# Ledger of designs, part 4: peptides against a protein of PDB entry 5ZK1

Target 1, 52 residues: chain A of PDB entry 5ZK1
Amino acid sequence: KREVRLMKNREAARECRRKKKEYVKCLENRVAVLENQNKTLIEELKALKDLY
Target 2, 52 residues: chain A of PDB entry 5ZK1 as posed
Amino acid sequence: KREVRLMKNREAARESRRKKKEYVKCLENRVAVLENQNKTLIEELKALKDLY

## One batch from the design tools (peptide; aimed at target 1 Y23 N29 R30 V33)

Design b1_p10_4_s2 (made by RFdiffusion4, then SolubleMPNN; from b1_p10_4, 5 letters changed)
Fold by OpenDDE base, seed 2:
Structure b1_p10_4_s2 (fold): chain B 52 residues (1-52), chain A 10 residues (1-10)
Amino acid sequence: as target 1 above (52 residues)
Amino acid sequence: KIEELKEEIK
């Protein structure tokens, strides 16, 4: 029936949106960690350079 | 009859 096809399509669309949201959140978290690590390494390199 | 056939196809 058409109703069963529409139900399955709605479920597939919900799952696609869920997976996309989880992937974006994973990338955002990875960017935030890498930006913080890069900032810390630049500050450490500056502190080491100021000792010479 | 016609409405029953429409509901079967739906």
Scores: peptide ipSAE 0.033, ipTM 0.501, DockQ to the pose 0.011
OpenDDE base, seeds 1, 3, 4, 5: peptide ipSAE 0.025, 0.032, 0.020, 0.029; ipTM 0.520, 0.482, 0.477, 0.463

Design b1_p10_4_s3 (made by RFdiffusion4, then SolubleMPNN; from b1_p10_4, 3 letters changed)
Fold by OpenDDE base, seed 3:
Structure b1_p10_4_s3 (fold): chain B 52 residues (1-52), chain A 10 residues (1-10)
Amino acid sequence: as target 1 above (52 residues)
Amino acid sequence: EIEKLKKEVE
């Protein structure tokens, strides 16, 4: 009984770390896309203002 | 859930 509980805890801890890494990677990708979109929109707004 | 966040950014 104790060994099975320790095994299940180790598996749950591995899965928790996996999910956390995947979530962080998803946030990093989302931030990179949003930063690039925001940069492009700021550059477009600047170019539009420089026409007046 | 994490797969939904990947699809909303693409």
Scores: peptide ipSAE 0.033, ipTM 0.573, DockQ to the pose 0.640
OpenDDE base, seeds 1, 2, 4, 5: peptide ipSAE 0.033, 0.031, 0.033, 0.033; ipTM 0.563, 0.554, 0.559, 0.556

Design b1_p10_4_s4 (made by RFdiffusion4, then SolubleMPNN; from b1_p10_4, 3 letters changed)
Fold by OpenDDE base, seed 3:
Structure b1_p10_4_s4 (fold): chain B 52 residues (1-52), chain A 10 residues (1-10)
Amino acid sequence: as target 1 above (52 residues)
Amino acid sequence: EIEKLKKEIE
């Protein structure tokens, strides 16, 4: 009984770390896309403003 | 849930 509980706890801890790593990677990718889109939109707005 | 967030970024 104790060994099975320790095994399940180790598996749950590995899965929690895996999910956290995947979530962070997803946020990093989202931030990179949004930063690039925002940069492009700011450059387009600047170019439009420099035409007036 | 994490797979949904990956698909919303593509």
Scores: peptide ipSAE 0.034, ipTM 0.569, DockQ to the pose 0.615
OpenDDE base, seeds 1, 2, 4, 5: peptide ipSAE 0.033, 0.033, 0.032, 0.033; ipTM 0.555, 0.554, 0.552, 0.553

Design b1_p10_5 (made by RFdiffusion4)
Pose (drawn by RFdiffusion4):
Structure b1_p10_5 (pose): chain A 52 residues (1-52), chain P 10 residues (1-10)
Amino acid sequence: as target 2 above (52 residues)
Amino acid sequence: SPLPPLPPFP
């Protein structure tokens, strides 16, 4: 039973790594999105201020 | 573009 006990752990480590790299990719994607949103909002604020 | 949902921490 210990062999399977170790087998399931080995399998679980793979999925854990997959979820980890996927999560990091997600964080980075979120960062790029937030950077683009921020640039756009700042540019619009500059345009509205110049409107006065 | 909308911000994508954050998946649960692994």

Design b1_p10_5_s1 (made by RFdiffusion4, then SolubleMPNN; from b1_p10_5 with S1E F9E)
Fold by OpenDDE base, seed 5:
Structure b1_p10_5_s1 (fold): chain B 52 residues (1-52), chain A 10 residues (1-10)
Amino acid sequence: as target 1 above (52 residues)
Amino acid sequence: EPLPPLPPEP
């Protein structure tokens, strides 16, 4: 009985670490896309201001 | 590039 609980806990802990890693990777990808979009919008706004 | 969807919280 104890050994089965410890096995299930080790499996749950591995899955929790996997899910956390996937979550962080998705946030990093969102940040990279938002930073690129923000950079492009700032460059476009500068180019528009330099026309007037 | 399209934004990736938010994952569910871990």
Scores: peptide ipSAE 0.164, ipTM 0.792, DockQ to the pose 0.911
OpenDDE base, seeds 1, 2, 3, 4: peptide ipSAE 0.146, 0.151, 0.140, 0.139; ipTM 0.785, 0.785, 0.774, 0.773

Design b1_p10_5_s2 (made by RFdiffusion4, then SolubleMPNN; from b1_p10_5 with S1P F9V)
Fold by OpenDDE base, seed 3:
Order: structure tokens, then C-alpha cells, then sequence
Structure b1_p10_5_s2 (fold): chain B 52 residues (1-52), chain A 10 residues (1-10)
């Protein structure tokens, strides 16, 4: 009984670490896209203001 | 527990 519980705990801990790493990677990619979009919008707004 | 889905990128 104890060894089966320890095996299942090690499997659950590996899967928890995998899911956390994938979630952080999805957040990092989302932040990079939003930062690039925000930079482009700021540059476009500056270019429009510099025309007047 | 399952992590909530991320909202779409605008």
C-alpha cells in the first residue's frame, strides 16, 4: 500500500511540474505578443502626431 | 488541479 501511494505521488508531482512549465511558456508568449503590439501602436501614434 | 485556460490574445 505505501509504495503504490509514493509511486502515484511521484507521477502526480512530475505531471504538475510539466503543466506549470507549459502554462508559464504560454504566459511568456502572450506577454511577448502584447508587448510587441503595444510598441507598434505607440510608434504609430507617435508617427501620426509627428505629421501635425 | 487543472490550470484555467488562458484568455485569447487580442
Amino acid sequence: as target 1 above (52 residues)
Amino acid sequence: PPLPPLPPVP
Scores: peptide ipSAE 0.078, ipTM 0.685, DockQ to the pose 0.093
OpenDDE base, seeds 1, 2, 4, 5: peptide ipSAE 0.073, 0.064, 0.067, 0.077; ipTM 0.688, 0.681, 0.682, 0.679

Design b1_p10_5_s3 (made by RFdiffusion4, then SolubleMPNN; from b1_p10_5 with S1M F9V)
Fold by OpenDDE base, seed 1:
Structure b1_p10_5_s3 (fold): chain B 52 residues (1-52), chain A 10 residues (1-10)
Amino acid sequence: as target 1 above (52 residues)
Amino acid sequence: MPLPPLPPVP
């Protein structure tokens, strides 16, 4: 009984760490895309303001 | 607890 509970806990802990790592990677990718889009939009807005 | 779903990348 105790060993089976310890195995299930180790499996749940591995899965929790996996899901957290995947979530962080998705956040990092989203931040990189949004930072690039924001930079481009600021540069475009500046170029438009410098024309008028 | 499940992590909240990430909204799509625009």
Scores: peptide ipSAE 0.106, ipTM 0.723, DockQ to the pose 0.094
OpenDDE base, seeds 2, 3, 4, 5: peptide ipSAE 0.055, 0.057, 0.055, 0.059; ipTM 0.677, 0.691, 0.685, 0.680

Design b1_p10_5_s4 (made by RFdiffusion4, then SolubleMPNN; from b1_p10_5, 3 letters changed)
Fold by OpenDDE base, seed 1:
Structure b1_p10_5_s4 (fold): chain B 52 residues (1-52), chain A 10 residues (1-10)
Amino acid sequence: as target 1 above (52 residues)
Amino acid sequence: MPLPALPPVP
């Protein structure tokens, strides 16, 4: 009984770490895209203000 | 606990 519980716990801990790593990578990619979009929009707004 | 789904990038 104990060894089976320890094996299942090790498997669950591996899967938890995998899911956390994938979620962090998804957040990092989202931040990078939003930062780039925000930069482009600020540059476009500046270029429009410099024309008027 | 399942991690929440992230919304799409706009």
Scores: peptide ipSAE 0.071, ipTM 0.691, DockQ to the pose 0.093
OpenDDE base, seeds 2, 3, 4, 5: peptide ipSAE 0.065, 0.069, 0.070, 0.065; ipTM 0.682, 0.689, 0.691, 0.681

Design b1_p10_6 (made by RFdiffusion4)
Pose (drawn by RFdiffusion4):
Structure b1_p10_6 (pose): chain A 52 residues (1-52), chain P 10 residues (1-10)
Amino acid sequence: as target 2 above (52 residues)
Amino acid sequence: ELEELEEKLE
């Protein structure tokens, strides 16, 4: 039974790594999105201030 | 797109 005990753990480590890399990719994507949103909002604020 | 990423991160 111990052999399977180790087999399931080996399999679980793969999925764990997959979820880890995927998560990091998600974080980075979120960062890029937030950077673009920030740049757009700042530019619009500059335009509205220049409007006065 | 931000909402979809936040859902994936949750």

Design b1_p10_6_s1 (made by RFdiffusion4, then SolubleMPNN; from b1_p10_6, 4 letters changed)
Fold by OpenDDE base, seed 3:
Structure b1_p10_6_s1 (fold): chain B 52 residues (1-52), chain A 10 residues (1-10)
Amino acid sequence: as target 1 above (52 residues)
Amino acid sequence: KLEELDKKLA
């Protein structure tokens, strides 16, 4: 009984670390895309303002 | 699920 509980706890801890790493990677990718989109929109808004 | 979100943002 004790060894099975320790095995299940080790598995749950590995899965928790995996899910956290995947979540951080998705946030990093989303930030990079949003930063690039924001930069492009600021450059487009500047070019539009420089026409008036 | 998470990989499907990354594919929709690219």
Scores: peptide ipSAE 0.041, ipTM 0.620, DockQ to the pose 0.136
OpenDDE base, seeds 1, 2, 4, 5: peptide ipSAE 0.038, 0.038, 0.039, 0.039; ipTM 0.609, 0.602, 0.611, 0.599

Design b1_p10_6_s2 (made by RFdiffusion4, then SolubleMPNN; from b1_p10_6, 3 letters changed)
Fold by OpenDDE base, seed 4:
Structure b1_p10_6_s2 (fold): chain B 52 residues (1-52), chain A 10 residues (1-10)
Amino acid sequence: as target 1 above (52 residues)
Amino acid sequence: ELKELDEKLA
């Protein structure tokens, strides 16, 4: 009984670490896209301001 | 879900 509980806990901890790594990667990709979009919008706003 | 979010943001 104890060994089966320790095995299940080790499997659950591996799955938790996997899901956390996937979630962090999704956030990193989202941050990179939003930072690039924000940079482009700032450059467009600057170019528009330099015309007036 | 998380994989579909990565594919929609790329």
Scores: peptide ipSAE 0.045, ipTM 0.623, DockQ to the pose 0.131
OpenDDE base, seeds 1, 2, 3, 5: peptide ipSAE 0.043, 0.042, 0.044, 0.043; ipTM 0.618, 0.611, 0.624, 0.612

Design b1_p10_6_s3 (made by RFdiffusion4, then SolubleMPNN; from b1_p10_6, 4 letters changed)
Fold by OpenDDE base, seed 3:
Structure b1_p10_6_s3 (fold): chain B 52 residues (1-52), chain A 10 residues (1-10)
Amino acid sequence: as target 1 above (52 residues)
Amino acid sequence: ELEKLDELLK
């Protein structure tokens, strides 16, 4: 039936949007961790350069 | 936390 195909398409579109939102959130968390690690390493490298 | 990203990419 046409209605069953439209329902399955709406469910697939909801699931695609959910998976995309979860993937973006995981990337944002990974970027925040890497930015903090990079900031700390730059500050440590600066402190070592200012010692000599 | 990185394990949850690897599960979403499979």
Scores: peptide ipSAE 0.031, ipTM 0.574, DockQ to the pose 0.319
OpenDDE base, seeds 1, 2, 4, 5: peptide ipSAE 0.024, 0.025, 0.028, 0.024; ipTM 0.639, 0.628, 0.555, 0.628

Design b1_p10_6_s4 (made by RFdiffusion4, then SolubleMPNN; from b1_p10_6 with E6L E7K)
Fold by OpenDDE base, seed 4:
Structure b1_p10_6_s4 (fold): chain B 52 residues (1-52), chain A 10 residues (1-10)
Amino acid sequence: as target 1 above (52 residues)
Amino acid sequence: ELEELLKKLE
C-alpha cells in the first residue's frame, strides 16, 4: 500500500535526523576537548618561552 | 582567544 511506504519513509526520516543530531553532538564535544587541549599546550609553550 | 595566543608565539 502507498500508506505503508509513506509511514516507512517518515520513520526513516526521523531516524536520519536523530543520527545526524547525535553525530553533530559528538563532533561538538570533540572540538571542545581539542580546543581546550590546544589552549593548555599553547599556554605551556608560552610559559616555557617566557623562561628563556 | 586561541588565535591571539598563537599570534603571540610567532
Scores: peptide ipSAE 0.024, ipTM 0.616, DockQ to the pose 0.034
OpenDDE base, seeds 1, 2, 3, 5: peptide ipSAE 0.018, 0.022, 0.023, 0.020; ipTM 0.567, 0.608, 0.603, 0.560

Design b1_p10_7 (made by RFdiffusion4; failed a check: too like the target's own chain)
Pose (drawn by RFdiffusion4):
Structure b1_p10_7 (pose): chain A 52 residues (1-52), chain P 10 residues (1-10)
Amino acid sequence: as target 2 above (52 residues)
Amino acid sequence: LIEELKELNE
């Protein structure tokens, strides 16, 4: 039974790594999105201030 | 959390 006990753990480590990397890619993607949104909002604020 | 981050990025 111990051999399977270790086998399931080995398998679980793969999925864990997959979810880790995927999560990091998700965080970076979110950062890039937030950077683009921020630049667009700032530019629009500059344009509305220049409107006065 | 991964699903939520993906939804927010859309």

Design b1_p10_7_s1 (made by RFdiffusion4, then SolubleMPNN; from b1_p10_7, 4 letters changed; failed a check: a repeat of another design)
Amino acid sequence: EIEELKKEIE

Design b1_p10_7_s2 (made by RFdiffusion4, then SolubleMPNN; from b1_p10_7, 5 letters changed)
Fold by OpenDDE base, seed 3:
Structure b1_p10_7_s2 (fold): chain B 52 residues (1-52), chain A 10 residues (1-10)
Amino acid sequence: as target 1 above (52 residues)
Amino acid sequence: EIEKLKEEVK
């Protein structure tokens, strides 16, 4: 019984670390896309203002 | 949840 509980805890801890790494990677990708989109929109708004 | 974040970035 104890060994099976320790095994399940190790598996749950591995899965928790996997999910956390995947979540951080998704946030990093989302931030990179949003930063690039925001940069492009700011550059477009600047170019539009420089036409007037 | 994580899959939704992957699809929103794509």
Scores: peptide ipSAE 0.026, ipTM 0.541, DockQ to the pose 0.678
OpenDDE base, seeds 1, 2, 4, 5: peptide ipSAE 0.026, 0.025, 0.026, 0.025; ipTM 0.524, 0.521, 0.526, 0.509

Design b1_p10_7_s3 (made by RFdiffusion4, then SolubleMPNN; from b1_p10_7, 4 letters changed)
Fold by OpenDDE base, seed 3:
Structure b1_p10_7_s3 (fold): chain B 52 residues (1-52), chain A 10 residues (1-10)
Amino acid sequence: as target 1 above (52 residues)
Amino acid sequence: MIEELKKEIE
């Protein structure tokens, strides 16, 4: 009984770490895309203001 | 959920 509980806890802890790593990678990708989009929009807004 | 969020970002 004790060994089976320790095995299940180790599996749950591995899965929790996997999901956390995947979530962080998703956030890092989202930040990189939003930073690039924001940079492009600022450059476009500057180019439009320099025309008037 | 997480795989869907990756596809919405691309």
Scores: peptide ipSAE 0.027, ipTM 0.531, DockQ to the pose 0.656
OpenDDE base, seeds 1, 2, 4, 5: peptide ipSAE 0.026, 0.025, 0.027, 0.026; ipTM 0.520, 0.515, 0.526, 0.517

Design b1_p10_7_s4 (made by RFdiffusion4, then SolubleMPNN; from b1_p10_7, 5 letters changed)
Fold by OpenDDE base, seed 1:
Structure b1_p10_7_s4 (fold): chain B 52 residues (1-52), chain A 10 residues (1-10)
Amino acid sequence: as target 1 above (52 residues)
Amino acid sequence: DIEKLKKEVE
């Protein structure tokens, strides 16, 4: 009984670390895309402002 | 679903 509980806890801890790593990668990708879109929009707004 | 979140941001 004890060894089976320790095995299940070790498996649950591996899965928790995997899910956390994947979630962080999704946030990093989201930040990179939003930062690039924001930069492009600021550059476009600046170019439009410099024409008038 | 983590794969759906990647495709919604691309």
Scores: peptide ipSAE 0.040, ipTM 0.603, DockQ to the pose 0.536
OpenDDE base, seeds 2, 3, 4, 5: peptide ipSAE 0.038, 0.039, 0.033, 0.039; ipTM 0.599, 0.607, 0.593, 0.600

Design b1_p10_8 (made by RFdiffusion4; failed a check: too like the target's own chain)
Pose (drawn by RFdiffusion4):
Structure b1_p10_8 (pose): chain A 52 residues (1-52), chain P 10 residues (1-10)
Amino acid sequence: as target 2 above (52 residues)
Amino acid sequence: LIEELKALND
């Protein structure tokens, strides 16, 4: 039974790595999105201030 | 959490 005990662990480590890298990709993507949103909002604030 | 980040990015 120990051999399977180690086999399931080996398999689980793969999925864990997959979810890890996928999560990091998700974080970076979120960052890029937040950067674009921030640039757009700042530019609109500049335009509205110039409106006065 | 991954699905939440994906939903926020959309």

Design b1_p10_8_s1 (made by RFdiffusion4, then SolubleMPNN; from b1_p10_8, 6 letters changed)
Fold by OpenDDE base, seed 3:
Structure b1_p10_8_s1 (fold): chain B 52 residues (1-52), chain A 10 residues (1-10)
Amino acid sequence: as target 1 above (52 residues)
Amino acid sequence: EIEKLKKEVE
């Protein structure tokens, strides 16, 4: 009984770390896309203002 | 859930 509980805890801890890494990677990708979109929109707004 | 966040950014 104790060994099975320790095994299940180790598996749950591995899965928790996996999910956390995947979530962080998803946030990093989302931030990179949003930063690039925001940069492009700021550059477009600047170019539009420089026409007046 | 994490797969939904990947699809909303693409």
Scores: peptide ipSAE 0.033, ipTM 0.573, DockQ to the pose 0.645
OpenDDE base, seeds 1, 2, 4, 5: peptide ipSAE 0.033, 0.031, 0.033, 0.033; ipTM 0.563, 0.554, 0.559, 0.556

Design b1_p10_8_s2 (made by RFdiffusion4, then SolubleMPNN; from b1_p10_8, 5 letters changed)
Fold by OpenDDE base, seed 3:
Structure b1_p10_8_s2 (fold): chain B 52 residues (1-52), chain A 10 residues (1-10)
Amino acid sequence: as target 1 above (52 residues)
Amino acid sequence: RIEELKKEIE
């Protein structure tokens, strides 16, 4: 029936938006961790260069 | 894929 196809399409579209939001949140967390690690490594490299 | 990305951050 047409109604069942429209319901399944609405469910698939909700699930696609949910997965996209979760993926973006995982990327944002990964970027925050990598930016903090890079900042620490740059500060350590600067401190080492200031000693020589 | 989403579960793999969560494990790579921990």
Scores: peptide ipSAE 0.039, ipTM 0.573, DockQ to the pose 0.679
OpenDDE base, seeds 1, 2, 4, 5: peptide ipSAE 0.034, 0.032, 0.032, 0.032; ipTM 0.549, 0.547, 0.548, 0.545

Design b1_p10_8_s3 (made by RFdiffusion4, then SolubleMPNN; from b1_p10_8, 6 letters changed)
Fold by OpenDDE base, seed 1:
Structure b1_p10_8_s3 (fold): chain B 52 residues (1-52), chain A 10 residues (1-10)
Amino acid sequence: as target 1 above (52 residues)
Amino acid sequence: DIEKLKKEIE
């Protein structure tokens, strides 16, 4: 009984670390996309201001 | 679902 509980806890801890790593990677990708979109919008706004 | 969030950002 104790060994089975320790095995299940080790498996749950591995799965928790995997999910956390995937969530961080998803946030990093979202930040990179939003930073690129923000940069493009700032460059477009600058180009429009330089025309007038 | 983390896989759905990855596909919405690509």
Scores: peptide ipSAE 0.040, ipTM 0.592, DockQ to the pose 0.590
OpenDDE base, seeds 2, 3, 4, 5: peptide ipSAE 0.038, 0.037, 0.036, 0.021; ipTM 0.596, 0.607, 0.595, 0.551

Design b1_p10_8_s4 (made by RFdiffusion4, then SolubleMPNN; from b1_p10_8, 6 letters changed)
Fold by OpenDDE base, seed 3:
Structure b1_p10_8_s4 (fold): chain B 52 residues (1-52), chain A 10 residues (1-10)
Amino acid sequence: as target 1 above (52 residues)
Amino acid sequence: EIEKLKEEIK
Protein backbone atom coordinates (compact mmCIF):
# COMPACT_ATOMS: atom_id res chain seq x y z
CA LYS B 1 0.00 0.00 0.00
CA ARG B 2 2.74 2.57 0.94
CA GLU B 3 4.79 1.93 -2.25
CA VAL B 4 1.67 2.57 -4.41
CA ARG B 5 0.98 5.83 -2.46
CA LEU B 6 4.61 6.96 -2.98
CA MET B 7 4.41 6.08 -6.72
CA LYS B 8 1.12 8.04 -7.13
CA ASN B 9 2.63 11.02 -5.24
CA ARG B 10 5.71 11.00 -7.56
CA GLU B 11 3.43 10.81 -10.65
CA ALA B 12 1.21 13.66 -9.34
CA ALA B 13 4.32 15.79 -8.62
CA ARG B 14 5.69 15.13 -12.17
CA GLU B 15 2.31 16.02 -13.71
CA CYS B 16 2.06 19.22 -11.59
CA ARG B 17 5.56 20.32 -12.78
CA ARG B 18 4.65 19.45 -16.43
CA LYS B 19 1.38 21.47 -16.30
CA LYS B 20 3.19 24.44 -14.68
CA LYS B 21 5.90 24.38 -17.41
CA GLU B 22 3.25 24.24 -20.18
CA TYR B 23 1.29 27.11 -18.57
CA VAL B 24 4.44 29.29 -18.25
CA LYS B 25 5.35 28.56 -21.92
CA CYS B 26 1.80 29.54 -22.99
CA LEU B 27 2.07 32.83 -21.03
CA GLU B 28 5.57 33.56 -22.45
CA ASN B 29 4.28 33.03 -26.01
CA ARG B 30 1.21 35.23 -25.33
CA VAL B 31 3.40 38.00 -23.83
CA ALA B 32 5.81 37.87 -26.81
CA VAL B 33 2.90 38.17 -29.31
CA LEU B 34 1.24 41.02 -27.36
CA GLU B 35 4.55 42.91 -26.94
CA ASN B 36 5.22 42.61 -30.70
CA GLN B 37 1.66 43.77 -31.57
CA ASN B 38 1.92 46.68 -29.11
CA LYS B 39 5.34 47.70 -30.54
CA THR B 40 3.93 47.62 -34.11
CA LEU B 41 0.86 49.69 -33.10
CA ILE B 42 3.07 52.27 -31.31
CA GLU B 43 5.36 52.53 -34.39
CA GLU B 44 2.30 52.93 -36.69
CA LEU B 45 0.82 55.61 -34.37
CA LYS B 46 4.19 57.42 -34.33
CA ALA B 47 4.44 57.30 -38.15
CA LEU B 48 0.87 58.69 -38.42
CA LYS B 49 1.68 61.54 -35.96
CA ASP B 50 4.88 62.39 -37.89
CA LEU B 51 2.69 62.96 -41.04
CA TYR B 52 0.78 65.88 -39.37
CA GLU A 1 1.46 -10.22 15.84
CA ILE A 2 2.52 -6.53 15.35
CA GLU A 3 4.76 -7.56 12.38
CA LYS A 4 1.75 -9.14 10.57
CA LEU A 5 -0.20 -5.88 11.03
CA LYS A 6 2.80 -3.86 9.66
CA GLU A 7 2.94 -6.06 6.53
CA GLU A 8 -0.86 -5.73 5.98
CA ILE A 9 -0.62 -1.89 6.22
CA LYS A 10 2.37 -1.70 3.82
Scores: peptide ipSAE 0.027, ipTM 0.482, DockQ to the pose 0.011
OpenDDE base, seeds 1, 2, 4, 5: peptide ipSAE 0.026, 0.025, 0.026, 0.025; ipTM 0.518, 0.516, 0.519, 0.514

## One batch from the design tools (peptide; aimed at target 1 V33)

Design b1_p11_1 (made by RFdiffusion4)
Pose (drawn by RFdiffusion4):
Structure b1_p11_1 (pose): chain A 52 residues (1-52), chain P 11 residues (1-11)
Amino acid sequence: as target 2 above (52 residues)
Amino acid sequence: PLELEPLPPLP
């Protein structure tokens, strides 16, 4: 039974790594999105201030 | 109106 106990752990480590990397990619994607949103909002604020 | 990309959800 210990052999399977180790087999399931080996299999679980793969999925854990997959989720880890995927999560990092998600965080980087979110950062890029937030950067673009920020640049657009700042530019619009500049345009509205110049409107006065 | 500004069009902004939706922020993706965290898995």

Design b1_p11_1_s1 (made by RFdiffusion4, then SolubleMPNN; from b1_p11_1, 3 letters changed)
Fold by OpenDDE base, seed 2:
Structure b1_p11_1_s1 (fold): chain B 52 residues (1-52), chain A 11 residues (1-11)
Amino acid sequence: as target 1 above (52 residues)
Amino acid sequence: ALVLEPVPPLP
């Protein structure tokens, strides 16, 4: 019984670390896309303001 | 044309 509980705890800890890594990677990808979009939108807004 | 890449969904 103790060994089965320790095995299940090790599996749960591996899965928790995997989910955390996937979550961080998803946020990093979202940040990179939003930063690039913001840069593009700021450059376009500047170009439009420089015309008037 | 301004083509913005689709923002990936929240996790």
Scores: peptide ipSAE 0.489, ipTM 0.878, DockQ to the pose 0.850
OpenDDE base, seeds 1, 3, 4, 5: peptide ipSAE 0.486, 0.480, 0.474, 0.488; ipTM 0.879, 0.878, 0.875, 0.878

Design b1_p11_1_s2 (made by RFdiffusion4, then SolubleMPNN; from b1_p11_1 with E3V L7I)
Fold by OpenDDE base, seed 5:
Structure b1_p11_1_s2 (fold): chain B 52 residues (1-52), chain A 11 residues (1-11)
Amino acid sequence: as target 1 above (52 residues)
Amino acid sequence: PLVLEPIPPLP
């Protein structure tokens, strides 16, 4: 009984770490896309303002 | 033309 509980706890801890890593990676990707979009929009707004 | 990538969904 004790060994089965320790095995299940180890599996649950591995899955928790996996889910956390996937969540962080998704947020990092979202931040990178938003930062790139923001830079591009700022550069275009500058280019448009420099024409007028 | 400005091509913005689609924002990835929240998990």
Scores: peptide ipSAE 0.516, ipTM 0.887, DockQ to the pose 0.843
OpenDDE base, seeds 1, 2, 3, 4: peptide ipSAE 0.513, 0.516, 0.512, 0.498; ipTM 0.887, 0.887, 0.886, 0.883

Design b1_p11_1_s3 (made by RFdiffusion4, then SolubleMPNN; from b1_p11_1, 3 letters changed)
Fold by OpenDDE base, seed 5:
Structure b1_p11_1_s3 (fold): chain B 52 residues (1-52), chain A 11 residues (1-11)
Amino acid sequence: as target 1 above (52 residues)
Amino acid sequence: KLVLEPIPPLP
């Protein structure tokens, strides 16, 4: 039936949007952690170099 | 104290 195909398409489209949002959120979190680690490591390398 | 948080895994 056409109505069942349209229902399944709407469900698949909702799931696709959900998965994409979760993927982007995971990447944003990973970037934020890496940026903070990189900043911290650079600051520590500067502080260590300024001792010598 | 240097505390590096664990890098979150890829999904």
Scores: peptide ipSAE 0.518, ipTM 0.883, DockQ to the pose 0.798
OpenDDE base, seeds 1, 2, 3, 4: peptide ipSAE 0.510, 0.513, 0.508, 0.498; ipTM 0.882, 0.882, 0.881, 0.879

Design b1_p11_1_s4 (made by RFdiffusion4, then SolubleMPNN; from b1_p11_1, 3 letters changed)
Fold by OpenDDE base, seed 2:
Structure b1_p11_1_s4 (fold): chain B 52 residues (1-52), chain A 11 residues (1-11)
Amino acid sequence: as target 1 above (52 residues)
Amino acid sequence: MLVLEPIPPLP
């Protein structure tokens, strides 16, 4: 009984670390896309402002 | 034509 509980706890801890790593990677990808979009929109707004 | 990439979904 004790060994089975320790095995299940180790599996749950591995899965928790995997899910956290996947979550962080998803946020990093989203930030990179948003930063690139924001830069492009700022450059276009600047170019539009410099025409008037 | 401005082409913005689609924003990745939240997990």
Scores: peptide ipSAE 0.461, ipTM 0.874, DockQ to the pose 0.841
OpenDDE base, seeds 1, 3, 4, 5: peptide ipSAE 0.455, 0.459, 0.445, 0.460; ipTM 0.873, 0.874, 0.871, 0.874

Design b1_p11_2 (made by RFdiffusion4; failed a check: a repeat of another design)
Pose (drawn by RFdiffusion4):
Structure b1_p11_2 (pose): chain A 52 residues (1-52), chain P 11 residues (1-11)
Amino acid sequence: as target 2 above (52 residues)
Amino acid sequence: PLELEPLPPLP
């Protein structure tokens, strides 16, 4: 039973790594999105201030 | 109106 106990752990480590990289990738993607949103909002604020 | 990309959800 110990052999399977180790097998399931080995299998679980793969999925854990997959979820880890995928999560990092998600964080980076969210960062890029937030950067683009921020640049667009700042540019619009500049345009509205110049409107006065 | 500004068009902004939706922020992806955290898994």

Design b1_p11_2_s1 (made by RFdiffusion4, then SolubleMPNN; from b1_p11_2 with E3V L7V)
Fold by OpenDDE base, seed 5:
Structure b1_p11_2_s1 (fold): chain B 52 residues (1-52), chain A 11 residues (1-11)
Amino acid sequence: as target 1 above (52 residues)
Amino acid sequence: PLVLEPVPPLP
């Protein structure tokens, strides 16, 4: 009984760490895309303001 | 033309 509980706990801890890593990676990708979009929009807004 | 990449969904 004890060994089975320790095995299940190790599996649950591995899965928790995996899910956390996937969550962070998803947020990092979202931030990188939003930062690139924001940069591009700011550069275009500057170029438009410099024409008028 | 400005091409913005689609923002990935929240997890």
Scores: peptide ipSAE 0.501, ipTM 0.889, DockQ to the pose 0.859
OpenDDE base, seeds 1, 2, 3, 4: peptide ipSAE 0.497, 0.499, 0.492, 0.488; ipTM 0.890, 0.889, 0.889, 0.887

Design b1_p11_2_s2 (made by RFdiffusion4, then SolubleMPNN; from b1_p11_2, 3 letters changed)
Fold by OpenDDE base, seed 5:
Structure b1_p11_2_s2 (fold): chain B 52 residues (1-52), chain A 11 residues (1-11)
Amino acid sequence: as target 1 above (52 residues)
Amino acid sequence: ELVLEPIPPLP
């Protein structure tokens, strides 16, 4: 039936949008952690070099 | 003390 196909399409489209949002959120979190680590490591490398 | 957070895994 057409109505069942349209229902399944709406469900699949909701799930696709959910998965995309979760993927982007995971990447944003990974970038934030890596940026913070990189900043911390650069600051410590500067502090270590300034001792010598 | 250097505390680095664990890198979150890829999905």
Scores: peptide ipSAE 0.523, ipTM 0.889, DockQ to the pose 0.806
OpenDDE base, seeds 1, 2, 3, 4: peptide ipSAE 0.516, 0.521, 0.512, 0.505; ipTM 0.888, 0.889, 0.888, 0.886

